Peptides against a protein of PDB entry 1BH9. Designs and how they scored, part 18

Target 1, 89 residues: chain A of PDB entry 1BH9
Amino acid sequence: FSEEQLNRYEMYRRSAFPKAAIKRLIQSITGTSVSQNVVIAMSGISKVFVGEVVEEALDVCEKWGEMPPLQPKHMREAVRRLKSKGQIP

## One batch from the design tools (peptide)

Design b1_p20_1_s3 (made by RFdiffusion4, then SolubleMPNN; from b1_p20_1, 12 letters changed)
Fold by OpenDDE base, seed 2:
Parts: structure tokens; sequence; C-alpha cells
Structure b1_p20_1_s3 (fold): chain B 89 residues (1-89), chain A 20 residues (1-20)
């Protein structure tokens, strides 16, 4: 990996969704209480998902000949591309 | 790939969290 990739990796590693926030979000959707394990699992899945979107957005940014930081347009395009590839619903 | 790295890292973190 390049130094830039390592830096992104480190930033990703440091980032996390607060368990309480994830729990509240899930419960707001399901209407029922969820277990700690569900919160942990969903937190991880969400983190991976965000990572994939960000990676795609960085690719978009580069392909458009632009430089970071990422902008909303990069994120929106990333999501569109991931959907077209069938990587996300 | 970078995605694979992120996925592996996340799985590792999840396992760590479950053990705490």
Amino acid sequence: as target 1 above (89 residues)
Amino acid sequence: SFDELLRKLTLELEEKERKE
C-alpha cells in the first residue's frame, strides 16, 4: 500500500460509530430493543459500508481530475457507481 | 484491495468488541 492508503487506513481504524447512536438508530427502525451483539455487528457492517463508499468516492475524485477533500458530488457519484455495479442495493 | 483491508480490519475490531 502507498503512504496515502496507509494514512486512510489509520484514519479508518480510528473512526467508529458510537454504539449508543447505532443502537438508537436500529431501534428507531425496528421498533424493538436490540442486543449488544446486534449493535456490534451493525456498527462493523456500517463502518465497512462507509469505507467502501469513501474508497469509491476517492476513485471518482481522481478520475475527475480533482483533489481532496471529497465533496458531496463525489459521494453521490460513488453511490451511483456502486449501485450500478451491484455492490450495494 | 483497500476494500479487503477495511473488511478484515472491521472483522477484527468486531471480534475484539465481542470479547470485551
Scores: peptide ipSAE 0.020, ipTM 0.489, DockQ to the pose 0.054
Fold by OpenDDE base, seed 4:
Structure b1_p20_1_s3 (fold): chain B 89 residues (1-89), chain A 20 residues (1-20)
Amino acid sequence: as target 1 above (89 residues)
Amino acid sequence: SFDELLRKLTLELEEKERKE
């Protein structure tokens, strides 16, 4: 673990998606009510996904020789790279 | 890897939430 990774881990640990918001979002997509377990599972998956995107974006920023904070261009490139790696659809 | 740690953390949080 680098110091930067530790900081990201700490911030990640402290972050969370509101269950109510996640439930509403899922239900808006499915058109039906979803169980609590589904909300919990999707919240976890979403949190991991965001973590991976942010980590990739930070890597992009570093590889481009730039300094934080992250910019939209870093996020867009991160998503592109993750798709190319098959890590996201 | 860092991603593996994130996954483990997420699983732990999910377990805690299920027990609420």
Scores: peptide ipSAE 0.020, ipTM 0.495, DockQ to the pose 0.053
Fold by OpenDDE base, seed 5:
Structure b1_p20_1_s3 (fold): chain B 89 residues (1-89), chain A 20 residues (1-20)
Amino acid sequence: as target 1 above (89 residues)
Amino acid sequence: SFDELLRKLTLELEEKERKE
């Protein structure tokens, strides 16, 4: 991996969605209580999702000839591209 | 790929959290 990728890896490793927040969010959607395992699983899925979007956004930023940090326009374009590729709903 | 790394990392974190 490049230095940039290693830096992203470290930031990803250090980042986390608080379990309480994830639990509340899931329960607001499901309308019922969820188990700890569900919270853990959804936290991981969410983290992967964010990682994929960020990776795509960084690619967009580079393709547009721009430099970090990422801007909302990069994130929006990333999501659009991932949808077009069928990688996300 | 970086995406694969993220997935592996996520799995490791999930396993760690399940053990806590």
Scores: peptide ipSAE 0.021, ipTM 0.503, DockQ to the pose 0.053; fails the geometry check
Fold by OpenDDE base, seed 1:
Structure b1_p20_1_s3 (fold): chain B 89 residues (1-89), chain A 20 residues (1-20)
Amino acid sequence: as target 1 above (89 residues)
Amino acid sequence: SFDELLRKLTLELEEKERKE
């Protein structure tokens, strides 16, 4: 691993979506209240999802011959690619 | 920074939740 890669891992590891936001979002979709364990599980899944998108976006940025930081166009392309690969719905 | 990027993504999620 490069120092940059390790740094990204550290930042990713320390990051998390707000529990309240995840809870509200799920409840908005399901129309019913959810348990704390469901929120914890979904928070983890969301974190993994964001990590995968960012990783793909960094690859996009590199393949386009561009330099960080990531831009919205990289994120949009990353999502498109992940969908085409069947890695996300 | 990577941290800022994740924060922006978090805010995006929150905004979507508020609009639902």
Scores: peptide ipSAE 0.019, ipTM 0.429, DockQ to the pose 0.040

Design b1_p20_1_s4 (made by RFdiffusion4, then SolubleMPNN; from b1_p20_1, 12 letters changed)
Fold by OpenDDE base, seed 4:
Structure b1_p20_1_s4 (fold): chain B 89 residues (1-89), chain A 20 residues (1-20)
Amino acid sequence: as target 1 above (89 residues)
Amino acid sequence: SADELLRKLTLELEEKEKEE
């Protein structure tokens, strides 16, 4: 990692979805209460998902010959590519 | 990948639901 890459990784590592918000969101979808373990698991999956999207977006940005910061167009293309690869629904 | 993890989680939840 470069210093900049390391900093980004550290920021990502330190980031987290609020448990309460995740719990509410899941329960709004399922219509039933969920355990803390489910919240933790879903939070982790969500974080990984965001990470994968961002990683793909950075790849898009690079392939387009552009420089960070990421723009909405990079995110949109990233999602499209991940869908085409079957990595996301 | 996130998709794989989600699939695994779903499977585990379904199994637990059947056990309850």
Scores: peptide ipSAE 0.041, ipTM 0.537, DockQ to the pose 0.157
Fold by OpenDDE base, seed 2:
Structure b1_p20_1_s4 (fold): chain B 89 residues (1-89), chain A 20 residues (1-20)
Amino acid sequence: as target 1 above (89 residues)
Amino acid sequence: SADELLRKLTLELEEKEKEE
């Protein structure tokens, strides 16, 4: 890794979704209360998901011959590619 | 992957529900 990549990794590693926000979001979808374990699990999955999307978006940016920062077009293309690869539903 | 983790979680939850 480059120093910049390590810094991004460290920021990612230290980042976390607010537990209360995740709980509210899940409950808004399910219509019922959820347990702490469900919130923890979904928080972890969500973090991994964001990481995968960002990684794919960076790959898109590079393949298009562009430089960071990432733009919405990179994120949209990343999601499309991940769906095509079956990495996300 | 996140999708794989979600699938595993879903299966675990379904198994827990069946045991109840």
Scores: peptide ipSAE 0.036, ipTM 0.513, DockQ to the pose 0.147
Fold by OpenDDE base, seed 3:
Structure b1_p20_1_s4 (fold): chain B 89 residues (1-89), chain A 20 residues (1-20)
Amino acid sequence: as target 1 above (89 residues)
Amino acid sequence: SADELLRKLTLELEEKEKEE
């Protein structure tokens, strides 16, 4: 557990999606109102998802011999790899 | 993983719906 990893974890821990934004997004998809518990659950899942994508992207960046900050190409490759591993649909 | 959490929640909701 390097200092860099610790710093990333701290930033991740402090980050959060606004409940109102998540609620609006879910409702735009479902076409109906959702409960507060659904918003909380989806917010948590979304945060974990973003964390997994970012970690994969950082791995891509390193394996390509490049340095942060992450670029769109790293994120695209990360998503591709996660799909191939069956970790995301 | 996020996918695993989503699957677990889906299963729990389906089980609760059957109990009602």
Scores: peptide ipSAE 0.036, ipTM 0.505, DockQ to the pose 0.134
Fold by OpenDDE base, seed 1:
Formats: structure tokens, C-alpha cells, sequence
Structure b1_p20_1_s4 (fold): chain B 89 residues (1-89), chain A 20 residues (1-20)
């Protein structure tokens, strides 16, 4: 890892979604209460999803010969590519 | 992938919903 990559990894590792917010969001969709395990699982999956999008965006940025920070155009292109690959709906 | 994990979780939730 470069120092920059390590820094991003550390920031990612330390990041987390608030459990209460995730719980409310899920319950708004399901219409019923959800367990803590469901909240934990969904939080983790969401974090992984964000990581995958960001990773793709960084790849886009590099392939376009551009330097960080990421811009909206990188994120939009990342989503398009992930959809094309079938990694996201 | 995250998508696959989401699908698995969804299936588990659906099963639990049917049990209720």
C-alpha cells in the first residue's frame, strides 16, 4: 500500500453507519421491527457496497488519467460500470 | 459481492416473515 491507500483504508475501516438510522430505514421498508443482527448485517453490507463503489470510482479516476479527490463524474461512471458488470442492479 | 450478500439477506428476511 501507498501511504495514501493506507490512509483511505484506515478511514474506511473506522467508518460506520449509525445503527438507529439503519434500523429505522429497514423498518420503514419492511413495515415490521427488525432484530439487531439484521441491523448489523445490513450495516456491514452497506459498508461493503460503498467500498466497492469507491474502489470502482478510483479505478475510473486512474484510467482517465486524473488525480484524487474523487468527483461526482467518477462516482457516476463507477455506478454505470458496476451495473454493466452486473455487480449492482 | 455486496449484491450477492444482499440477495442472501433478503431471502433470509423473507423466510422469517413467512414464519410470523
Amino acid sequence: as target 1 above (89 residues)
Amino acid sequence: SADELLRKLTLELEEKEKEE
Scores: peptide ipSAE 0.042, ipTM 0.543, DockQ to the pose 0.154

Design b1_p20_2 (made by RFdiffusion4)
Fold by OpenDDE base, seed 1:
Formats: C-alpha cells, sequence, structure tokens
Structure b1_p20_2 (fold): chain B 89 residues (1-89), chain A 20 residues (1-20)
C-alpha cells in the first residue's frame, strides 16, 4: 500500500458509527427497540466489517494501478473478492 | 454513492447477524 492508502485506512480504522445511527438501523430491521449493549455490540461488528471492506478496496485500487480516493467500483470489487475468499458472508 | 453503497452492505450484514 502507498502511504496515502495506509493513512486513509487508519482514518477509517479510527472512526466509528454513531450509536444513534446503529440503533436506528437495527430497529429498522427488527421493528423493536434494542438495548444499549446490543447497539454497542453491533457497532463493533459493523466497524470490523467496514474495516475489512475498506482494506480490500484499497488493495483493489492499488492492484488496478489507480490512486485514492476509493470509488464505488473499488468497494463493489472488494466485496466480491472478500465473499470469494470466504472472509465475509 | 460510496456512502450509500457502504450503508447498504452494512445493513445486509447486520440483518444477517441478527438473524443468526
Amino acid sequence: as target 1 above (89 residues)
Amino acid sequence: ELLELTKEFIEEKVREALEE
């Protein structure tokens, strides 16, 4: 990875989804309110998922000989690759 | 578009995780 790609990855790694957004997302799916602990747990799971996708997308970008920032095509390809590798469902 | 794509993927993964 280039220094720029690494720096961007670190920014994503350091970021986190706001609890309110996670809570709304879960409740949109379940139709019922969820506890704070569930929100925290799902927030962590979501962070891990996004981190893996972003890391793969950065790799895709580099392998395609392109420069940051990431584009939707990088994310789409990253997801396909991660699914192919069995790293994400 | 990237943000929306990411949101959609997260939603799907969260849904799957909650159903397991």
Scores: peptide ipSAE 0.200, ipTM 0.749, DockQ to the pose 0.495
Fold by OpenDDE base, seed 5:
Structure b1_p20_2 (fold): chain B 89 residues (1-89), chain A 20 residues (1-20)
Amino acid sequence: as target 1 above (89 residues)
Amino acid sequence: ELLELTKEFIEEKVREALEE
């Protein structure tokens, strides 16, 4: 576990969608204001979703015998696979 | 480019999840 790997992990761990962006997203769907708790919950869900997609994309990349960084083709294939598995809508 | 595509996808999936 290199220092570089640790740094990347810490950046991911500390990263999150801005609350304002999440709030705007939800309100664009519901048409009404949402509470801070809803924003917090959706922020967490969104981060988990990103993690799942990235994890699958990394698996695709590896199975194709390729090296990071991830490319759009990896993301597209990851989405298809996750849909097939019923893990995402 | 990848970041924007990812954001668009996430927004779509979050929208779908909220509508369920």
Scores: peptide ipSAE 0.195, ipTM 0.745, DockQ to the pose 0.359
Fold by OpenDDE base, seed 4:
Structure b1_p20_2 (fold): chain B 89 residues (1-89), chain A 20 residues (1-20)
Amino acid sequence: as target 1 above (89 residues)
Amino acid sequence: ELLELTKEFIEEKVREALEE
């Protein structure tokens, strides 16, 4: 990765979804209230998932000979590749 | 605008993962 790609990756790794947003997302799916521990657990899982997708997307961007910032096409290709490798569901 | 589209994509994938 280039220095710019690495710096961008680090920013993604340090980021996290707000707890309120995660809670609203889960409750929109379950239709019921969720506990704080569920929100914490899902926040961690979501961060790992996003981190892996972003890492793969940066690799896709580089292999396609393109420069940051990432575009939706890089994310779509990253998800496809990670699924084919069995690294994400 | 591109950043927002990327965020929406990520949010959708997270939603799909939560539904599993």
Scores: peptide ipSAE 0.133, ipTM 0.695, DockQ to the pose 0.204
Fold by OpenDDE base, seed 2:
Structure b1_p20_2 (fold): chain B 89 residues (1-89), chain A 20 residues (1-20)
Amino acid sequence: as target 1 above (89 residues)
Amino acid sequence: ELLELTKEFIEEKVREALEE
């Protein structure tokens, strides 16, 4: 990856899902309250998921001979590739 | 905003994963 690509990737790494959003999401499915530890665990899993998608998108961008910032087409292609590899649902 | 759209997408995928 180029220095610019790595910088963009790091910017994504600094972001995170709000705990409240994660909690609401889980509780909308379970119908019951969830512990703080469950929220933390799911937040971590979500972060890893985002990281994998962003990493793949940056790779796609580079392989297509394009420069950051990432575009929707890079994200769409990244998702397709990760799904085909069985890395994401 | 790509970042926000990405978050929304991931939330959807997390929802699907939790339901499986």
Scores: peptide ipSAE 0.181, ipTM 0.736, DockQ to the pose 0.287

Design b1_p20_2_s1 (made by RFdiffusion4, then SolubleMPNN; from b1_p20_2, 9 letters changed)
Fold by OpenDDE base, seed 2:
Structure b1_p20_2_s1 (fold): chain B 89 residues (1-89), chain A 20 residues (1-20)
Amino acid sequence: as target 1 above (89 residues)
Amino acid sequence: MLEELAREFIEQLVREELAK
């Protein structure tokens, strides 16, 4: 891995969704309370998902010959590409 | 690359939390 990649990963690793926010979001959908383990699992899944989108967006940014920071257009294109690849619904 | 690292990281977190 390049130093740049490692630096980005470090920033990613340090970031996290607040458990309370994840719990509230899940419960708003399910209508019932969820266990701590479910919150942990969903937090992890969400973080991986965000990581995939950001990675794709960075690739888009690079391929478009542009420089960070990422812009909404990069994120939108990333989601489109991931859907096209069947990586996300 | 990030996806692989993320997966490994999350797997570690899950194992660690489940062990508590």
Scores: peptide ipSAE 0.034, ipTM 0.534, DockQ to the pose 0.048
Fold by OpenDDE base, seed 1:
Structure b1_p20_2_s1 (fold): chain B 89 residues (1-89), chain A 20 residues (1-20)
Amino acid sequence: as target 1 above (89 residues)
Amino acid sequence: MLEELAREFIEQLVREELAK
């Protein structure tokens, strides 16, 4: 594995969501409480999604000639690029 | 820091998507 791949894994690992945070987020959107299973499922889905975004953001950071840690501008650009690639809505 | 950044970003993305 390349150093870049290892860095991506590390960033991905650091992007984990606590159940409480996911629950609060969902409830803020739905206006109602959700089951633990829903929280678990959404946590997993969010983890995968964030992994893709973070990977793209790291690529953006590198292409801009900048060094980690990632900044909001990298994340915003990553999403724009992923949308352009049709990987996310 | 990365967790918070990701959370904020996802939250914003979800809000935008639901607003459509």
Scores: peptide ipSAE 0.026, ipTM 0.507, DockQ to the pose 0.214
Fold by OpenDDE base, seed 3:
Structure b1_p20_2_s1 (fold): chain B 89 residues (1-89), chain A 20 residues (1-20)
Amino acid sequence: as target 1 above (89 residues)
Amino acid sequence: MLEELAREFIEQLVREELAK
């Protein structure tokens, strides 16, 4: 990996969603209370998911000849590409 | 870049499930 890639990896590894926010979001969707283990699992899954989307968006940005920071158009295109690859529903 | 971290995460989940 390049130094830039390593830096991005470290930032990703250190990032995390607040447990309270995840719990609140899940509860808003399910309409019921959820356990701590569910919050932990969903936090991890969400982190991986967001990481994959962001990485794809960075690739889109580069391929379009543009520079960070990412813009909504990069995120939208990233999601479209990941769907076409069958990596997300 | 994120593949290894994702793989480790999934492998850990599977390992924990198998240990039950």
Scores: peptide ipSAE 0.028, ipTM 0.492, DockQ to the pose 0.050
Fold by OpenDDE base, seed 4:
Structure b1_p20_2_s1 (fold): chain B 89 residues (1-89), chain A 20 residues (1-20)
Amino acid sequence: as target 1 above (89 residues)
Amino acid sequence: MLEELAREFIEQLVREELAK
């Protein structure tokens, strides 16, 4: 891995969504209170999802012959590709 | 890289839930 890649890995590994924020977000959607376990599960799913999208976006960026930082166009294309491959809904 | 990290994260999550 390059030094830049290792840095991204470490940042991703250390990152986490605050439980309170996730809880509020879920409750704003469901309209009802959710358990701690639901918050934990959704936090994990969200982290994995973001990681997959970012990884795909970096691949898009590279394939387009461009350099980071990622731009909205890379993220949009990444989502399209992941949906096409059936990796996300 | 991220795939392995994701796998490790999920495994950790499962272990934590089973330990409760």
Scores: peptide ipSAE 0.033, ipTM 0.527, DockQ to the pose 0.050

Design b1_p20_2_s2 (made by RFdiffusion4, then SolubleMPNN; from b1_p20_2, 8 letters changed)
Fold by OpenDDE base, seed 4:
Structure b1_p20_2_s2 (fold): chain B 89 residues (1-89), chain A 20 residues (1-20)
Amino acid sequence: as target 1 above (89 residues)
Amino acid sequence: MLDELAREFIEQRVREALAA
């Protein structure tokens, strides 16, 4: 499972958003400044979300008889399944 | 790909928080 592990690691690394980027995104939506605590909290929950999606996507990929790397279709299906399971909002 | 998903998630969470 070396290939799968490497794929997960790469996805996790790509999903690590810097605080500045998160802050800018939130401010773009709210139209006002946000506290550092909000940014930290949002960064954390976003990381958990992406992690769960990636894990599900890898499962989808395997169940479809396909091999890494993950493709957009795997991610889309993963989100659908997780929502259906009530694991993500 | 992951960036888009994360952004959409954050946007939705923020909007829900503002509506609450």
Scores: peptide ipSAE 0.225, ipTM 0.772, DockQ to the pose 0.868
Fold by OpenDDE base, seed 2:
Structure b1_p20_2_s2 (fold): chain B 89 residues (1-89), chain A 20 residues (1-20)
Amino acid sequence: as target 1 above (89 residues)
Amino acid sequence: MLDELAREFIEQRVREALAA
């Protein structure tokens, strides 16, 4: 990866989703309140997921001979590859 | 874009957990 790509990756890796947003999302699906521990766990898992997808997407972008910023096509391909490898559910 | 992917990921994980 180029320095620019690594810098972008680090920005995404260090980002975090707001707990309130995650809580609202889960509750909209379950129809009931969820504990703080569930929100914390899901926040951590989601962060790892995003990091892995971004890393793979940067690899896809580079292999396709393209330059940042990442586009939806890179993200879609990254998810497909990671699922096929069994690296993400 | 990342927000949408994360949302879909969380939704899928929650639905799978409910089905377990």
Scores: peptide ipSAE 0.196, ipTM 0.747, DockQ to the pose 0.782
Fold by OpenDDE base, seed 1:
Structure b1_p20_2_s2 (fold): chain B 89 residues (1-89), chain A 20 residues (1-20)
Amino acid sequence: as target 1 above (89 residues)
Amino acid sequence: MLDELAREFIEQRVREALAA
């Protein structure tokens, strides 16, 4: 990875998903209220997931001989690769 | 892009948990 790619990765890694949005999403599926602990846990898990995807996407971008910023095609390929490797569900 | 990806991930995880 180039320094630019690593810096962008860090930016994404530092981002977080709003608790309210996660809570609403879960409750829309379960039909019932969820605890704060569940929201916190899902927030953390989701962040790890996104981080892994972004890292893989940067690798894809580089291997394709392309430059940042990441594009949807990089993200889609990253997810495919990670699933294939069993890295993500 | 990332938020949509995360949303789909969460939805899938929740649905799997409900099925367990």
Scores: peptide ipSAE 0.225, ipTM 0.770, DockQ to the pose 0.856
Fold by OpenDDE base, seed 5:
Structure b1_p20_2_s2 (fold): chain B 89 residues (1-89), chain A 20 residues (1-20)
Amino acid sequence: as target 1 above (89 residues)
Amino acid sequence: MLDELAREFIEQRVREALAA
């Protein structure tokens, strides 16, 4: 990867989702309150997931002979590839 | 873009947990 690609990857890898937003999202699905520990765990899992997707998306972008910034098509293709590889459910 | 992706991921994980 180019320095530019690595820089973008790090930006996304280091990003974090607000705990309040995650809590609200989970509760909107479960219909019940969730503990802070569950939110923390989900936050970590989500961060790892996003990092893997971004890494794959950058690879897709490069293999397609394109340059950053990543586009929705790169992200969609990345998810498809990761699912096919069994890296994400 | 990433926000939507993360949202869908979390939703799917939660739904799977509920089904288990």
Scores: peptide ipSAE 0.232, ipTM 0.770, DockQ to the pose 0.800

Design b1_p20_2_s3 (made by RFdiffusion4, then SolubleMPNN; from b1_p20_2, 8 letters changed)
Fold by OpenDDE base, seed 4:
Structure b1_p20_2_s3 (fold): chain B 89 residues (1-89), chain A 20 residues (1-20)
Amino acid sequence: as target 1 above (89 residues)
Amino acid sequence: MLEELAEEFIRELVRKALAE
């Protein structure tokens, strides 16, 4: 897309996850405290994950002959494809 | 939307980590 970089930039901006939010999420699952290093690592991993999903979604959007912005259907298909490829859990 | 996807991802990673 001609606006691919702009779209990615906006998506990355929206995918910023505060440490506090990540910590609360993990602790809500584990039921116990989580170290700062784990939060930092998980935050980084999550950012990479979202980036990969967005990249795949842009490819999906293009292959479907559609125009930006990305829609939920593109994201859903992207996740499905990435899982199928074994690129995400 | 992106936040929800990230949360689901984190949940899955934590689940797998705890299973090991």
Scores: peptide ipSAE 0.281, ipTM 0.781, DockQ to the pose 0.753
Fold by OpenDDE base, seed 1:
Structure b1_p20_2_s3 (fold): chain B 89 residues (1-89), chain A 20 residues (1-20)
Amino acid sequence: as target 1 above (89 residues)
Amino acid sequence: MLEELAEEFIRELVRKALAE
């Protein structure tokens, strides 16, 4: 599979993250209800986040001389790198 | 894997927002 094919597949998986779960998660932290707009915004931001992690993970996989599919070790390394670059919190 | 990663991101983002 090409990097593009893998990316599209992973984005599809991310899109399956239900609004209800996002809402419950936020409310469990804030202790209060959140609007639908907040949930939508957070869903979009999370999609971008996952996209950046996947892209970095693909780069890690390639630089390690390995082939897809991505493995947990690639994702962990990607997050580490993105944090060090200040790309993600 | 991606779902858990997204949840951790949201958790951290909200935590930081509340700290402001």
Scores: peptide ipSAE 0.269, ipTM 0.779, DockQ to the pose 0.766
Fold by OpenDDE base, seed 2:
Structure b1_p20_2_s3 (fold): chain B 89 residues (1-89), chain A 20 residues (1-20)
Amino acid sequence: as target 1 above (89 residues)
Amino acid sequence: MLEELAEEFIRELVRKALAE
């Protein structure tokens, strides 16, 4: 798989996290109802987040001299790096 | 893996938003 194909695959996997789940999650935290627009916005932001993590993870994988597919260790390291850079909360 | 990561991200965003 090319880097692009791997990235798309991971992005597609994100789609398994539907709006309903996002809505329930937010509501469980806020204790109040959430509008459809908020859910849509959060879904979009989450997509961007996942994309950035995957991109970083691919870089980690490459720098470690490893080949796809991405493994949990790559994702964990990616998140750590992105947080360190202040790119994600 | 991605779903769990996304959920953690959302939780953190909401947490920070509520803290402001």
Scores: peptide ipSAE 0.257, ipTM 0.773, DockQ to the pose 0.721
Fold by OpenDDE base, seed 3:
Structure b1_p20_2_s3 (fold): chain B 89 residues (1-89), chain A 20 residues (1-20)
Amino acid sequence: as target 1 above (89 residues)
Amino acid sequence: MLEELAEEFIRELVRKALAE
């Protein structure tokens, strides 16, 4: 596998968002209970989001002339860039 | 790292959803 593929695999493997945690998070914000379907949907959306951030972070890492694994600074910069492009809220 | 990132994302999505 390429380093990029390996990085994606590792990131996805680590990005485990248990339903209980997601549910608790949403409820802490809304102050009310949320349905199982909402939790499932949010979990899926979050996974897609993480994928987009990781992809951007890999691009940042490359443009900075650095090598994997991704570091917090790459993720922070990725988020900044994606927000700037209007790709994420 | 990814968990914290996802948490912030969810927080923002919920905020925007409530604003609609």
Scores: peptide ipSAE 0.273, ipTM 0.780, DockQ to the pose 0.736

